Peptides against a protein of PDB entry 3V4L. Designs and how they scored, part 10

Target 1, 386 residues: chain A of PDB entry 3V4L
Amino acid sequence: GQPLAKDKVALLIGNMSYWEHPKLKAPLVDVYELTNLLRQLDFKVVSLLDLTEYEMCNAVDEFLLLLDKGVYGLLYYAGHGYENFGNSFMVPVDAPNPYRSENCLCVQNILKLMQEKETGLNVFLLDMCRKRNDYDDTIPILDALKVTANIVFGYATCQGAEAFEIQHSGLANGIFMKFLKDRLLEDKKITVLLDEVAEDMGKCHLTKGRQALEIRSSLSEKRALTDPVQGAPCSAEALVRNLQWAKAHELPESMCLKFQCGVHIQLGFAAEFSNVMIIYTSIVHKPPEIIMCDAYVTDFPLDLDIDPKHANKGTPEETGSYLVSKDLPKHCLYTRLSSLQKLKEHLIFTVCLSYQYSGLEDTVEEKQEVNVGKPLIAKLDMHRGL

## One batch from the design tools (peptide; made by RFdiffusion4, then SolubleMPNN)

Design b1_p8_7_s2 (from b1_p8_7 with S1E R7F)
Fold by OpenDDE base, seed 3:
Structure b1_p8_7_s2 (fold): chain B 386 residues (1-386), chain A 8 residues (1-8)
Amino acid sequence: as target 1 above (386 residues)
Amino acid sequence: ETKLVAFS
């Protein structure tokens, strides 16, 4: 029979907005598209963009809490990285230049912790460079891995080589994700699927002789990403896991705000990623005496580092939200909260209605404070470890 | 022009 997964959990990290390193673009699209594909495969997906070292550690810890005996774990990373002595290091956005192992997350350490959970399958998809970091002479002393025969690494590139994105005028996938996405839904052993991706990628003239997919596997069983989840969560642990994941994906309810002037505003929320939310406002009712009115969101928590210049845009795209714009209502003002992992408190902000009456030159303002609790990933309290 | 950017 086909193997069953007790559950399927994925952590996807895309780092782009590096402080001291070149900015990337592909991880945005890659994490988003992979999230949608893995959701179709009944994975519980946590998708995170632009994490600091501390935030990456916490994301991995939360991911490990979702893992248990017979659970399929998938870690995807797209961003800067390096490989020293066969150890893969994911580079956080706050990493110094040059970065060292002390500033980075070692994938093999994560694998060790996943093996302690007695997982059914461990898949690592690493869309990062595998060049040696000559500024880091640290030899990681890793404990001997258990022989679990359930590990698969898909490296976007060969040892000592680079992984690439194609920067066009528009959004594009990284080279690895471009080919992976076309096959990811196939009911095949994960190593067979990745081998087919490697063959497809090998036809890419742009990366020929520069990037090639490497598969490292100890997988002795015929396990696929398509393997069905074992039925209703019967264990307390499975219920807890489901609740933890659900908390990390809970959007605020849409609100109808009523102002004293008789204007009604619809306030809505959309998830782009587990740590990225779009707020949108629309005027749903306006008295005829009011000739102009706009509903701005302001006074966000300082932890979110929201630049007012990037808030309240007439299009989702002007906020940097290119992926979910088709699913958003039209004719709103849009604000993108891209760092929900930094939120320590409830998301409290002000909705400011600016309006003008017919025959009055002066603009009038009315304000309402809105508390939406902790949205999405902010419910996991990733900061409680300090 | 198509630019390759490395993840390094």
Scores: peptide ipSAE 0.353, ipTM 0.892, DockQ to the pose 0.844
Fold by OpenDDE base, seed 4:
Structure b1_p8_7_s2 (fold): chain B 386 residues (1-386), chain A 8 residues (1-8)
Amino acid sequence: as target 1 above (386 residues)
Amino acid sequence: ETKLVAFS
């Protein structure tokens, strides 16, 4: 019969805003596009940008809680990385320069933990460099992996080689995602799909002799990302998994705020990623005696590190939100919260209405505090540690 | 010029 997944879960991590390393650009687009494709494949997708070591560990732990017997697990990583002695290390944004294994997440350790969950399929898509780190002399003694015959690694590059992004004036994919995205929806065994991606990448003159896809697999069954989910979520474990995922993806409800001056503000929320939310404000009603009126958001929790200079922009693009801007309402003020994983408490902030009456020189302000609870990934309390 | 930037 056709293979069935008990469920399908994906964790996508894109690290770009490194503290001590060169900033990247492609992971933003790559995580976003892959999220949309995997959602079309009925994956439960957690998508996270710019994680510290601690936040990456917690994201992996929360991902492992969504895994169970016969569940398909997919881990995608785009960012800095290295490979020592056949072990792949994902570099967090707070990693020192030089980084070492103690500052990084070992993919093979994650695989071990996934095998303990008795998963139906384990897919790793690693869009990172695989050069040896000569500053890391640690030989990780990894425990022997179980023989599960359900493992696929898609490495964006060969062992000892670099993975690349194309720096243009605009947004562009990394080289791996550029070719992967064109085939990801195909109903093929995942190793066959990746082999076709490798052939397509091999035709790219830009990366010829610099980057090539490597497939490492132990996959005895015809498993595809298109494999249907088995039945309704009738098990207690499946219900818990569905609720946990839904909890991590629940946006605040849109609010209509009414001010004493008679101005009505629509406050809306949009998810860019599981840890990135756009807040937007719009004037939905204004008395005719009010000539100018703006609704600013301010007084965010200190844990979010929101620079007021980047808040309340006239376009989503001015916030750094280039991907979801088409799906947002027009003529708003936009604020991008890019670090929801840092939120320890409820998201409480102030909506400040600044307005001017016809014939008065002075601006008037009214303020309302808004509590939207814990949006998106902030509901998982990733910052508390396990 | 198309600049390739490495993820290393």
Scores: peptide ipSAE 0.254, ipTM 0.859, DockQ to the pose 0.801
Fold by OpenDDE base, seed 5:
Structure b1_p8_7_s2 (fold): chain B 386 residues (1-386), chain A 8 residues (1-8)
Amino acid sequence: as target 1 above (386 residues)
Amino acid sequence: ETKLVAFS
């Protein structure tokens, strides 16, 4: 018969806005496109951008709580990285320059913890460099890996080589994701699918002799990303896993705010990623005596580090939101909250209506406080211990 | 201009 997954869960991390390192662009598009493909494959997907070391550790810990016997686990990482002595290190956005193993997440440590869960399939997709870091002289003493899990590594590049993005004036994929996305939905054994991606990448003239996909596998069974989830009545563990996933994806409900002047505002919310939300405001009713009015959002929690200069934009693109802009209402003011993992409390903010009456020179302001609870990933309290 | 940028 066709193999069954007990469940399918994925953690996708894209680091691009580094503090002490060159900024990247491809991780934004690559995480977004891979999220949409894995959702079509019935994966429970958590997608996170620009994580600190502590936030990456917590994201991995929460992902490991979703893993159990016969579950399919997929970890994707796009960002800076290195490989020393066969150990792969993912670089957080707050990593110092130079970075060391103590500032980074070791993929083989994550694999060890995944093997303890007796998972049905473990897939690592590592879109990072595999060059040696000469500033890190540490030799990690890793415990022996158990022979208990089916494991597949898709490395975007060979050992000692670099992984690349193509930077131009617009959005572009990394080289690995450019080829992976065209095949990911195919009903094939995951190693066969990755071999076909490697052959497609090998035809790319831009990266020929610079980047080549490496596949490492201990997969003893025919397993595919297309394998159906077991439709048996939800065990208590399956219910907990579904609830934990649902927590990370719950948006605030849209609100209709009514001001004393008779203006009505629609307040809406959209998810770009599990830690990135767009707030949008629109005027849905205006009395005829009011000639101009705008609805601004302000007074955000300090933990979100919101620059007012980047809030209340006339387009989603002016906020840095290029991927979901087609799915948003038009003629709004837009604000992008890109760090929901930092939110320690409820998301409380002010909606400020600025308006002008016909024949008055002075602008009038009315304010309403809005509490939307903990949106998306903020429900997981990834900041606990900071 | 198209530029290759490494993830290193």
Scores: peptide ipSAE 0.276, ipTM 0.866, DockQ to the pose 0.863
Fold by OpenDDE base, seed 2:
Structure b1_p8_7_s2 (fold): chain B 386 residues (1-386), chain A 8 residues (1-8)
Amino acid sequence: as target 1 above (386 residues)
Amino acid sequence: ETKLVAFS
């Protein structure tokens, strides 16, 4: 019969805004596009940008909690990375220069933990360099992997080689995602699909002799990303998993704020990623006696590191939100919260209304505090230290 | 010119 997945779960990490390393651009677009494709494939997708070591560890731990017997697990990573002795290391945004294995996440360690969950399929898509790090002399003594015959690695590049993005003036995919996205929805064995992607990439004149896809697989079964999820969650565990994932993707409800002056503001929320949310405000009603009226969001939790200079923009693009701008209401003020994983408390902020009456020179201000709870990934309490 | 930037 056709293989069935008990469930399908994906963790996508895109690291770009490195502290001590060159900034990247492609991971933004790549994580976004891959998220949308995997959702069409009935994956539960957690999509995260710009994670520290601690945040990456917690994201992996939360991902592993969603894995169980017969679940398909997919890990995608786009960012800096290296490979020592056949071990792949994902570099967090806070990694020192030079970085070492102690500052990075070992993919083979994650694979070991996925095998302990008795997953139905383990897919790793690694859009990172595989060059040796000569500053890391650590030989990881990895425990022997179980022979599960369900592992697929898609490496964006060959061993000892670099993976590349194309820096254009605009948004562009990395080379791997550029070709992967055109094939990802095909009902083919995942290794066959990746082989076709490798052939398509091999035709690219820009990367010829610089980057080639490598497939490493132990997959003995005809499993595809298109494999149907086994029907309605019949187990208590499947229901719990679905509820946990749903909680991590719950947006605050849109609300109408009413000010004493009679101005009404619509406050809305949109997810760009699991850790990135856009807040938008619009004036939906204004008394005729009010000639000027502006609504600003301010007083965000300090943990979010919101620069007021980047808040309350007239376009989503001015906040750095280029991907979801088409789905947002027009004629708002926009604020991008890009680090929701850092939120330890409820998201409480102030909506400040500044307005002027006809015939009065003085500006009047009214303020309302808004508590939207823990939005999106902030519900997972990724900062719960032991 | 399309600049390739490495992920390392």
Scores: peptide ipSAE 0.264, ipTM 0.862, DockQ to the pose 0.789

Design b1_p8_7_s3 (from b1_p8_7 with S1M R7M)
Fold by OpenDDE base, seed 2:
Structure b1_p8_7_s3 (fold): chain B 386 residues (1-386), chain A 8 residues (1-8)
Amino acid sequence: as target 1 above (386 residues)
Amino acid sequence: MTKLVAMS
């Protein structure tokens, strides 16, 4: 019969905004497009941008909690990275320069932990460099991996080579994702699908002789990303997994705020990623006596590190939101919360209404505090342990 | 010119 997955879970990490390293651009688009494709494949997807070492460790731990016997696990990473002695290291955004193995996440350690979960399939898609880091002489003593015959690595580049993004004036995919996205929905064995992606990428004149896809596999079965999920979630574990994933993707409900002056504001929320949310405000009713009226969001939790200069923009694009802008209401003020993983408490903020009456020179302000609970990834309590 | 940036 066709292979069945008990469930399908993916963790996608895109690191771009490095503190001590060159900033990247492609991971934004790559994580977003891959999220949408994997959702069409019935994956439970957690998508995270710009994680510190601690936040990456917690994201991996939460991902491992969603894994169980016969579950398909997919890890995608786009960012800086290196390979020493056949071990792949993902570089967090807070990594020092130079970085070492102690500042980075070892993919083979994650694989070991996935094998302990008795997963049905383990897929790693690594869109990072595989060049040796000459500043790290650490040889990880990894315990011997189990022979599970269910492992697939898709490396964006060859061993000892660099992976590249194409920086042009617009949004673009990295080289790997550019070709992967066109085939990802095909009902093929995952190693056959990746081989076809390798052939397509091999035709790219820009990366010819600089970057080539490498496939490493122990996969003995004909497993595909298209393999159906087994039945209704009848197990207690499947119900818990579904509830945990649903919690990590629950947006706050849209609210209508009413001010004493008779102005009504619509407050709405949109997810760009599991840790990135857009807040938008619009004036839905204004008394005719009010000539000017603006609704600002302010007083965010300090943990979110929100610069007021980047809040309350007239377009989503001015906040750095280029991907979801088409799905957002027009004629709002927009604020992008890009670090929801840092939120320890409830998201409490102030909506400030500034307005002017006809024939009065002075501006009047009214304020309302809004509590939206823990939005999206902030429900997973990624800070459990500080 | 398309600039290739290494993800190293």
Scores: peptide ipSAE 0.312, ipTM 0.873, DockQ to the pose 0.777
Fold by OpenDDE base, seed 3:
Structure b1_p8_7_s3 (fold): chain B 386 residues (1-386), chain A 8 residues (1-8)
Amino acid sequence: as target 1 above (386 residues)
Amino acid sequence: MTKLVAMS
């Protein structure tokens, strides 16, 4: 019979907004598109952008809590990275320049921890450079990996080589994701699928002789990302896993706010990523005596580091949200919360209605505080150590 | 022009 997964869990990390390193663009699109594909494959996907070292560690720890015997685990990373002595290091956005292993996450350490969970399949998709970091002289003493015969690495590039993104006049995939996305839904052994992706990448004239997919695998079984999940969660652990994933994806309910002037505002929420939410406001009712009115969101928690200049935009795209804009209602004001992992408290903010009556020159303001609890990833309390 | 940017 076809192999069965006990469950399927994926952590996708896309780091772009580096503090001390060149900013990237492709991880945004790559994480989003891969999230949608893995969801079609019945993966429980946590998708995170722009994580610090601490936030990456916590995301990996939460991912490892979702892993168990016979679960398929997939880790995707897109960002800066390096490889020293066959160890792959993912570079957090807060990494110093130069970065070292102490500032980075070692993928092989994550693999060790995944092997302790007795997972059914471990897939690593690493869309990062594999150049040696000459500023890091640390030789990681890795404990001997268990012989589990269930490991697959898809490296976007060869050892000692660079991985590339294509910067066009807009959103574009990285080279790896560009080819991976076209095949990811195929019912094939994951190593066969990746080999076909490697052949497709090999036809790319832009990266020919610069980037090639490398596959490392011990996978002895015919396991595919399409392998069905075993039926209803039979264990307490499977129920906990389902609940934990559901919590990390719970949006606030849409609200209808009523102001004293008789204006009604619809407040809505959309997830772009597990740590990125769009808030949108629309005027759904306006008394005829009110000639103009706008509904602004303000007074966000300081831990979210929201610049008011980037809030309350007339389009999702003006907030930096290019991916979910088609799924959002039109004619709103939009605000993008891009760092929900930093939220320690409930998301409390103010809706400010600014309006003008016919025949009055002065603008009137009414304010209403809104508490939406902990949205999305903020429910996981990734900050438990501070 | 298409710019390749390394993710190093």
Scores: peptide ipSAE 0.331, ipTM 0.881, DockQ to the pose 0.824
Fold by OpenDDE base, seed 5:
Structure b1_p8_7_s3 (fold): chain B 386 residues (1-386), chain A 8 residues (1-8)
Amino acid sequence: as target 1 above (386 residues)
Amino acid sequence: MTKLVAMS
């Protein structure tokens, strides 16, 4: 019979906005498209952009809590990276220049911890460079990995080689995700699927002789990403896992605010990623004596580093939100909160209504404070210990 | 112009 997964969980990390390193673009699109595909495969997906070292460690720890016997685990990373002595290092956005192993997450350490969970399948998809870092002379003495089956690595490039993104004027995938996305939904053994992706990438004239997919596998069973999830969660651990995932994906409810002037505002929320939320405001009722009326959001918690110059935009794209803009209501003001993992407290902010009466030159303002609790990933308190 | 950028 087809194997059953006890559950399916995925952590996707895309690092782009590096402090001391060149900014990337592809991880935005790649994490978003992969999230949507893995959701169609019944994966519980946590998707995170632009994590510090500490935030990456906490995201991995929370992911490992979702792993158990017979669970399928998938880790995807897109960003800067390197490989020394067969150890792969993911580079956080706050990594110094030059970065070292002490500033980075070792994938083989994560694999060791995943093996302790007796998972049904472990998939690592590493969309990063595998070039040696000559500034890091550390030879990590990794403890001997348990000889466990059911591990698959898909490396976007060969050992000692670079992985590439294609920078155009618009949004584009990285080279690996461009080919992976076309096959990911196929009902095939995961190693067969990745081999077909390697053949498709090998036909690409842009990367021929520069980047090639490497597959490393100990998969002894015929397991696929399409393997059905076991039915209703029968164990206490399965219920806890479902609750933890649901907690990280709960949006605030849409609100109708009423002002003293008789204006009514709709306040709405949309998830772009598990740590990225769009707030949007719209005027749903305006008295006829009010000629102009706008609803701004302001006074965000300092932990979110919200620049007011990037808030309250007339389009989602002006906030840097290009992916969910089709699903958002039109004719709003939009604000993108891109760092929800930093939120220590409840998300409290002010809605400021600015308006003019017919025949008065002066603008009038009314304000209401809004508390939406801890949205999305902020419910996991990933900042605990800072 | 298509620019390849290394993720290193």
Scores: peptide ipSAE 0.324, ipTM 0.879, DockQ to the pose 0.826
Fold by OpenDDE base, seed 4:
Structure b1_p8_7_s3 (fold): chain B 386 residues (1-386), chain A 8 residues (1-8)
Amino acid sequence: as target 1 above (386 residues)
Amino acid sequence: MTKLVAMS
């Protein structure tokens, strides 16, 4: 019969805004596009940008809680990385320069933990360098992996080689994602799909002799990313998994705020990623005696590091939101919250209405506090222990 | 000029 997944869960991490390392750009687009494709494949997708070591550990732990017997697990990482002695290390944004294994997440340790969950399929897609780190002489003593015959690694590059992004004047995919996205929806065994992606990458003149896809697999069954999810969630564990995923993706409801002057504001929320939310405000009603009015958001929790200079922009693009801007309402003020994983408390902020009456020179302000609870990934309390 | 940036 056709293989069935008990469920499908993906964790996508894109690290770009490194503290001590060169900033990347491709992970933004790559995580976003892969999220949309995996959602079309009925994956429960958690998508996270710019994680610290601690936040990456917690993201992996929460991902492992979504895994169970016969579940398909997919981990995608785009960012800085290295490979020592066949162990792949994902570099968090707060990693020192030089980084070491003690500052990084070992993919093979994650695989061990996934094997303990008795998963139906384990897929790792690693869009990072595999160059040896000569500053790290640590040989991780990894316990022997179980013989589960359900493991697939897609490495964006060969062992000891670099992975590249193409920095143009605009948004562009990394080289791996550029070819992966064109094949990802195909009903093929995942190793066959990745082999076709490797052939497509091999035709690219830009990467020829610089970057090539490596496939490392132990996959005894014909498993595909297209494999249907088994039935209704009838188990208590499947219900818990669905609830946990739903919590991580719950947006605040849109609000209509009414000010004393008679102005009505629509406050809306959009998810760019599981840890990135756009707040937008629009004037939905204005009394005729009010000639000008704007609704600003301010007084965010300090944990979010919101720079007021980047808040309340006239376009989503001015906030750095280039991907979701087409799906957002027009004629709003936009604010991008890019670090929801840092939010320790409820998201409480102020909506400040600034307005002017006809024939008065002075601007009047009215303020309303808004509590939207814990949006998206903030419900998982990924900061627990900081 | 296409700038390749290593993800290392």
Scores: peptide ipSAE 0.302, ipTM 0.868, DockQ to the pose 0.783

